# Peptides against a protein of PDB entry 4GMN: the designs that were tried, part 9

Target 1, 375 residues: chain A of PDB entry 4GMN
Amino acid sequence: RYANITLLALVTLASIGTDFQETLVKGNQGSRESPISAADEEWNGFDDADGDAMDVDQKSSSGEDQEEDYEEIDVKEDDEDDDDDSITSEMQADMERVVGADGTDDGDLEDLPTLRELIQTAVPQLIRLSNLPIDSDESLTIQSHALSALNNISWTISCLEFANGENANIHNAWYPTAKKIWRKTILPILEADSADLKLATQVTSLAWAVARVLHGETPTDGNPHRKFISLYHSSKQQAGGNSNSIEEPEDPFQGLGVKCIGVVGSLAHDPAPIEVNREVGVFLVTLLRQSNNVPPAEIVEALNQLFDIYGDEELACDKEVFWKDGFLKHLEEFLPKMRTLTKGIDKRTQPELRTRADEALLNLGRFVQYKKKHA

## One batch from the design tools (peptide; made by RFdiffusion4, then SolubleMPNN)

Design b2_p20_2_s1 (from b2_p20_2, 11 letters changed)
Fold by OpenDDE base, seed 5:
Structure b2_p20_2_s1 (fold): chain B 375 residues (1-375), chain A 20 residues (1-20)
Amino acid sequence: as target 1 above (375 residues)
Amino acid sequence: MDWHKIARQQRMKLYTYKPK
């Protein structure tokens, strides 16, 4: 009885976090000018003139049109109007205020009551529930749902812009709570060294969401970047052995490998220790060098993290790691491989992966050119 | 074109659990 009420409350908190995030993404897409249509710069086709007309006599085999009468299975879309009444009018009003809030640095969440209650009341309970002793399938289920709710809330907040003091009130309220999630939920689970890949995936997703806000200010206790690098390697060893279909997530970017890359990339941002930055940078560059054995989604994420970490030439990591360890050469040598990899992704079967690979390829060319100009 | 701005803007992927 109490367990079912707790589970329902956790599912509701997880839904709230998802719906809020979807609304923030839609709101931010509406305020973003239309994706710059890659101007059709007319790719002036190479005039490859060499005209050797091999006369291949294609014999017209008249294949008979068997009209296979595909019975139109009238899949009644049961319009289950799941009136997901999960979005309260107060939450919608908070979302509209957050999307519309020009950075009034009123450091109080007085104007964001639902977000305040999520951060101040719900998250501390979720942290407690994620740290329950695992002694039953019920306690494991509670932990999983608490991690899911923390994940959704943390991802939602990580979708806000905090650059230049934007949303400073939300940042200031979230920052100490994000550090508590890291120290009280993420680190203890990573230290327990559980062979549970489901738990590892949940914790790594949460860690990425938290690290997208904390960046290099993420607590360095116990070298968490090395734990996630180790988890990345361990996940690859397990996937190669047991053909127990862990259903490859239909989305290539939901894989544990991508999540590990996202975490360690986020941890390596300034003001991370130069040693942490170097270990992560070497890991990411090593993935590019070994790209023949790395899923395309992980390559896309690794490139993206490298661009974010080493994009600013004013940062200490640019001089002390990027230039000193010769990363530009590895990126330049990878550019032809990235073109081949991107062209090998079918636009029909994997449209999102192809789009993100095309973007990462474009950015790689621009980044290499930028770094060569600033050498 | 500020490639940093483009990179930050295009990377918003949802990694939320959707309850069924």
Scores: peptide ipSAE 0.027, ipTM 0.701, DockQ to the pose 0.146
Fold by OpenDDE base, seed 4:
Structure b2_p20_2_s1 (fold): chain B 375 residues (1-375), chain A 20 residues (1-20)
Amino acid sequence: as target 1 above (375 residues)
Amino acid sequence: MDWHKIARQQRMKLYTYKPK
């Protein structure tokens, strides 16, 4: 009973995060007719398709025909469906206000009651649930669902614009909570050094969402960038050993490698410590040098992270890392390889990957030209 | 739902790299 209620509440919180995302996408599509087909990838919940059909060939013991009179328990269909729609509608209305706010209404978090309760009430409970001692399959399931809900909320918030003081109220409310997720959920799971690739993928996705808001202000305690770099390398070693179908995620950008690159790239932004920036920058540039053995989606993400990290010449990392460690030369040497890689992607079978690779190639050429002009 | 797809779509808006 209590487990099922907790599970239902976690599923509802994860669904709420999804509905917020859909509202955010719809609101952003209304402003630009860019025909990026929303593939309606339905929320395939983790079908635990590990239906190990234990063929328990248990013998036909001919137990006697006791006609137990099954009283028809009239299961009243309790109309529990009405309360879930109300919460989703209020949350949708909050996200529609956030997306539709053309920068003029400094709507306080008072005007976003559902988002406020999500950040202030729900997220602290999800952090607590993600930190339960794993002593049962039930506790593992609760942790997974809590991480999923935290992921959805964190990604949704990371998809808000903050660059020009937009949504500053939401940013200010989220920022301490994001740091709490990092310190209380992400770091402990990364320190447990679990061989669970599913858990590692979930925590890495959450870490990326959180780091997309915190950037270089992400807590550096325990050198988390090195843990994600190690996880990247470990994931490649595991994939190389078992020629069994690790079903490559249908989306090449959902791979753990891409997620690791996204996290460490986000962690390396100013005001990150220069040595953290350097270690990440060297990792990313090394992927480009070794591109023959790196999935195209990871190359695209690594390029995008390099452009974001080293795009501003006023930042200390430009002088102390980019120029000092000679990154321009590596980007120039990679440009012909990126052209070959991008041309090798079939537009018919992998249209998104091709579009992103064409974009990253264009940006690489522009970035190299920019850096050469500002040398 | 692919959060990374949405994040990538938003990055396309940000990667109007206007050099300062």
Scores: peptide ipSAE 0.087, ipTM 0.742, DockQ to the pose 0.079
Fold by OpenDDE base, seed 1:
Structure b2_p20_2_s1 (fold): chain B 375 residues (1-375), chain A 20 residues (1-20)
Amino acid sequence: as target 1 above (375 residues)
Amino acid sequence: MDWHKIARQQRMKLYTYKPK
């Protein structure tokens, strides 16, 4: 009984996190629909040309009336009550405020009551549930659902703009909670060194969402970047050894390898310790050098992380890592390989992967050209 | 929901790498 109520509450919180994101995406789309001025394209009515009705007379044949009595199989649409996992009107109103806030009106979190309760009341319970002792399949199920809910909430918040002081109220409310998720959920699970690839994938997805907000301010306790690099390598060794096809996720960007790259890339941003930045930068550049044995989606993510980390020449990591460790040369040497890799992706079978690879290739060319001007 | 797809869509909108 209590477990079923807990599971239902966790599923509901995971759905809420999902719906919250849909509303953010819709609201961020609405603000970019500047009214396309109705250019009065005068649809000049194409003229009435009279073309003659040719009279083709074809004949009469009489074929017989076999009334096949199609029994209407009354398919009772079981109205499966689609539990309309619909955003509550309160969640929608909070999301509309977050999206509609011109970056000057840092609303109080008091004006975002649903988001406040999510951060202050729900997330602390999810952290508790995710960090319970695993003693049964039921406790493992509870942990998995708690991690899913935390993942969805954390990803939603990570999709808000926080650059230039935008949404500073939400950032300030989330920041201590994000650090708590990291220290109380992510680190303990990573330290347990479980061979469970499902759990590893869940915690790594959550870690990426959290690290997308905390960046280089993510707690460095226990060198988590090295744990995720180790997890990346371990995941590749397991996939190579057991002929049990771990079904590669249908989406190439959902792979554990991509998630590990996303985490460590996010951890390496300023103000990360320069040693952490270096270890991550060397890892990412090494993936590019070994690209023949790396999935294309991981290469795309590794490139995007390298651009984000080293895109600002004013950062200490530009001088102390990018230039000092000669990363430009490796990126230049990778350009022809990236062109070949991108061209090898079929647009028909993998349209998203191809689009993302074409983008990453374009950005790689621009980034190399930028760095050469600032050398 | 594919959170990574949404994050990817946001990145595609942001990665007009305007060199400062």
Scores: peptide ipSAE 0.089, ipTM 0.744, DockQ to the pose 0.089; fails the geometry check
Fold by OpenDDE base, seed 3:
Structure b2_p20_2_s1 (fold): chain B 375 residues (1-375), chain A 20 residues (1-20)
Amino acid sequence: as target 1 above (375 residues)
Amino acid sequence: MDWHKIARQQRMKLYTYKPK
């Protein structure tokens, strides 16, 4: 009985994190419908003429069209109004305030009571539940659901804009909690060195969400970047040995390798120690050099992390790592390989992966040109 | 939920930053 209530509460908290994100995405889309004026520029297509008409004659076989009378089964779409009653009116009001907030109020989370209770009351309980001794299948299930709820909440918050002091109240409330998730949930699970790839995937997803807010201010205690690099390599060794269909996640960006790259990339941002930045930068550049054996989604993520880490020439890591370790040469040498890789992705079967690879290729060309001008 | 899609949509806003 208590277990079922706890599981229901954890599922509800995980759903809340999901629905909160969907509303934040919808609210951020509504602000983007500034009508891009349809500038009618007539791109006159090139005329090239060449005509050759070859004849091939093949014959007439008269197969009788049997009119199979397909009875239109009028599938009444029962509008099951799945009133997903998961979102309380108070939560909707908080979500609407977060989407509509001009971010200028240095106010406490007093104006966001549901988000306040989520961060201050629910998350500390989820941290506790994620740290229970695993002594039963029930405790393992509770841990998994607690990690899922923490993941969804952390990802949702990581999708808020915090640049220029936007949502500063939420950032300030979340920041100490994010550090607590890192130190109390993520690090202990990483140190337990479990062979459970499911648990590793859950904790790495959570770690990425947390590190997307904390960046280089993520606690460096115990060199967590090296643990995620080790996990990346271990996951590749396990996938290569068992030809058992680990169902590749339907989304190529949901793979453990992508998540590991996302974590370590986020950890390497300023003000991370230069040694941490260097080790991550060398890891990412090494993936590009070994690209023939690396999934395209991991290459896309590794490129994006390299651009985010080394995009600012004023940062110490630009001089002390990027230029000193000769990263520009490796990026330039990778450019033709990236063109080949991107062209090899079928637009029909993997449209998102292709779009993201085309974007990363474009950005790689621009980034190389930028760095060459600022050399 | 595609967290990566959302995270990538945010990155596209950053690359429209013309350096001042």
Scores: peptide ipSAE 0.079, ipTM 0.729, DockQ to the pose 0.073

Design b2_p20_2_s3 (from b2_p20_2, 11 letters changed)
Fold by OpenDDE base, seed 3:
Structure b2_p20_2_s3 (fold): chain B 375 residues (1-375), chain A 20 residues (1-20)
Amino acid sequence: as target 1 above (375 residues)
Amino acid sequence: PDWFKIARNSRQKLYVLKRK
């Protein structure tokens, strides 16, 4: 009984985190309709040359196709409006306020009571549940659901804009809690050195969500970037040995490798220690050099992280790492490989991966051009 | 710096548990 109520509460919290994210994404789409000016650059038609049509004489075997009269089973779509009433009117009102709030008030979450209770009451319980001694399949299930709820909440909060003091109230409420998730949930699980790839994927996803808010202010105790780099390499060694269908996640960007890159990239932002930045930068550039054996989604993420880390020439890491370690040369040498990689992605079967690769390729060309101008 | 509009497709599909 208690276990079932706890699991239901954890599933509900994970769901609220998802639904809150969908609401934030829908709200932020309405504000971002700045028209990308369709520059009508005339696509000059490539002259397709004279490929000889070989006449393959396919003999017409007249198979008598029996018209089997498939009775149209009128499947009444019972629109079961499963109005999953999981979102209280108070939660919906908080979501609407977060989407509409000009985040100029340094106020406490007084105007966001549901988000306040989520951060102050629910998350500290989820942290405790994620750190229970594993002594049963029930405790494993509770940990997994607690990590899932923490993941969804942390990802949702990481969708908020915090630049220029936007959502400062939410940032200030979340920041100490995010550090607590890092120190109390993420680090202990990483230190336990579990061979469980599912648990590793869950904790790495949570770590990425947390690090997307904390950036270079993420606690550097125990060099967590090296743990995630090690996890990246270990995950590749395990995937290479078992030809058994580890269900590759349907979404290439949900892979453990992408998540490891996302975490370490986020950890390397200013004000991260220059040595942390260097180790991450070298790791990311090394992936580009080894791109023939790296999934395209990981290359896209590694490029995006490199752009975010080294996009500002005023940062100490630009001079002390980017220029000093010769990263520009590696990016220039990778540019033709990225063109080939991007062209090799089927637009029909992997439209999102192709779109993100096309964007990353465009950004790589612009980034290289900029760094050459500012050399 | 204005020059490098990283086409941040802010649609990083966040690793949220989709409801099955």
Scores: peptide ipSAE 0.036, ipTM 0.741, DockQ to the pose 0.123
Fold by OpenDDE base, seed 1:
Structure b2_p20_2_s3 (fold): chain B 375 residues (1-375), chain A 20 residues (1-20)
Amino acid sequence: as target 1 above (375 residues)
Amino acid sequence: PDWFKIARNSRQKLYVLKRK
């Protein structure tokens, strides 16, 4: 009885975290209709390299037109628009205020009561539930659901803009809680060294969401970047042995490898120790060098992380790691490989992967050009 | 400065716990 109520509460908290994310997406679409003035930078046309169309003379086999009379099953879509208005008017009002809030520097969420209760009341309980002693299948289920709720909440908050002092009140309220999730939930699970890939995937997803806000201010105790790099390598060794049974996640960006890259990339941002930045940078550049054996989604994420880490020339990591360790050469040598990789992705079967690869390829060209100009 | 970058979708797909 109590277990079912706890599980229902955890499911509800995970749903609330998703519903907040959806509301933030809708609100951010309305504000971005500010026309970025089309600066008329002439799109230098890609030269149509004359790919010789080999005339494959496909013989006209006259296959008989079997008119299979597909009976139009009038599936009455009962549009039960169950408008599950699960987004309470209070949640929507809180998210509309998040999009419009003048950055009060105070971590006070007086104007955001639902978000305040989520951060201050719900999350501390989820942290407690994720750290219960595992003594039963029920306790494992509770932990998994608590991690799922923490993941959705943390991802939702990590989708807010915090640059230039935007949402400073939310950032300031979340920051101590994010550090608490890291120290109390993530680190103990990583230290337990469990062979459970499901748990590893859940904790890594949560760690990425948390690290997307904390960046290089993420607690460095126990060298967590090395734990996630080790987990990345361990996940690859297991996948290589059982080629048949790990259904590649339907979404290539939900893979444990992508999540590990996202975590370690986020951990390597300023003000991370230069040694942490170097170890992560070398890991990411090594993936590009080994790209023939790396899933395209992991390459896309590794590139994005490299751009985010080394995109600012004023940071200590630019001089002490990027230039000193010769990363530009590896990125330039990877550019033709990335073109081949991106072109090899079928737009019909993997449209998201192709779009994100096209974006990463474009950014790689620009990044290499930028770094060459600033050498 | 990130002026070289194009805007990308930084959002990850969230998962809702399916009701059994």
Scores: peptide ipSAE 0.037, ipTM 0.731, DockQ to the pose 0.110
Fold by OpenDDE base, seed 4:
Structure b2_p20_2_s3 (fold): chain B 375 residues (1-375), chain A 20 residues (1-20)
Amino acid sequence: as target 1 above (375 residues)
Amino acid sequence: PDWFKIARNSRQKLYVLKRK
């Protein structure tokens, strides 16, 4: 009973996080025509193991037909569904205000009560639930659902614009909570060194969402970038060995490899320690050098991260890493390979991958030209 | 940065927990 209620509440919180994203997507589509593909990653709920119903041969005792007049108890279906819709509607109205606020409405988080409660009340409980001792399949399920809800909330918030002081109220409210998610949820799971690839994928997705807001201000304690680089390599070794196709996620951009690249790329932004930046930069450039064995989606993400990290020449990482470690040469040498890779993607079968590869190729050409001019 | 970058749509697909 308590488990089912907790699971239902976690499902509702994750759904709310999805509805918020859909609202943000619809709001952003009003300004930019490119359709955001919603991921209907169907949560395949646990298959109830077919418990062999032991056929207990209960003997047919011929007891008399007492016509007991079963009074039809008119079970009023109490519409318990109405209360969930009300919360979702209030949350949608908060997100519509955030999307509609063209930077001029310094709407305090006071004007976003549902988002405030989500950040201040719900997320701290989700952090607690994600840290339960795993002693049962029930506790594992609760952790997975708590991670999913945290993922959805964190991704939704990470889709807000925070550049130029936009949404500063939301950023300021989220920032300490994001650091708490990192320290209390992400780090402990990464330190447990679990062989569970599902859990690793969930925590890596959450870590990317959090790191997309915190960037180089993400806590560097325990060198989390090395853990995600290690996880990247470990995931490649496991996929290569067993003919059990880990079902490559139908979306190439939902792969664990892409998620690892997204996390470590985000962690390497200024003001990250130069050594963290270097290790990540070398990892990303090494993927480009090894591109024959790297999925196209991971190459696209690695390029995008390199452009974000090294796009500003005023940053210490430009001089101390990009130029010092000779990254321009590797990017220039990769440019013809990227042209071949991008042309090899069928626009009909993989339209998103092709579009993102065409964009990354165009940016790579511009980036190389920029860096050559500013050498 | 003095270079033209194409704005990326930062689409990560959320996990939809479908109620069974």
Scores: peptide ipSAE 0.055, ipTM 0.728, DockQ to the pose 0.121
Fold by OpenDDE base, seed 5:
Structure b2_p20_2_s3 (fold): chain B 375 residues (1-375), chain A 20 residues (1-20)
Amino acid sequence: as target 1 above (375 residues)
Amino acid sequence: PDWFKIARNSRQKLYVLKRK
């Protein structure tokens, strides 16, 4: 009885976090309708090569069209409009205010009562629930749901703009709570060295969401970047041995490898210690050098993290790591491999992966040119 | 920086706890 009420509350908190993210996605799409001018970059047709058309005789085997009458199983989608009225009009109004607030409203969290209660009341309880002693399947279920709720809330908040003092009230309220999630939930689970890949995936997803706000100000206690790098390597060793279908997540960007890259990339941002930045940068560049054995989604994320870490020449890591460790050469040598990799992704079967790979390829070319100009 | 033209939508799809 108490378990079911706790689980329902955790599911509700996780739902609220999801729906807030959807609202933020829709609101940011409306403001970012600056037309992606399809730059009609005239695709200058590759005219060139005279490849001798070997006349392979198409033997027309007339296969008889057996019209297999696929009975349309009229799966009545019972549109159970489960109006999951879980989002109150008040919760929606809070998110609309967060999306519509030009960064001039130094408004206290007084004007964001739902977000205030999520940060101040719900998150501290979720942290407590994620740290329960694991003595039963019920305790494992509670931990998993608490981590899911923390993940969804943390991801939603990480989708807000905090640059240039935007949403400073929310940032200031979230920042100490994010550090508390890191120290009280993420680190203890990482230190327990559990062989549970599901738990590792959940905590790594949460760690990425938290690190996307804290960046290089993420607590460095216990060298968490090395733990996530180790987890990345361990996950690859396990995937190679047991063809036990851990259902490869249908979304290639939901893989544990991608999440590990996202965490360590975020941890390496300024003002991270230069040695933390170097260890992460070397890890990411090493993935590009070994790209033949790395999933395309992990390559896309690794490139994206490298661009975010080393995109600003005014940062200490540009001189002390990027130039000093010769990263430009590795990026330039990877550019032709990235073109081949991107072209090998089927647009029909993996449209999102192809789009993100095309974007990462374009950015890689521009980044290499930029760095060569600023050498 | 001027080289960065594509705003990355690094939004992960959240785990929706599908109610069974």
Scores: peptide ipSAE 0.054, ipTM 0.734, DockQ to the pose 0.090

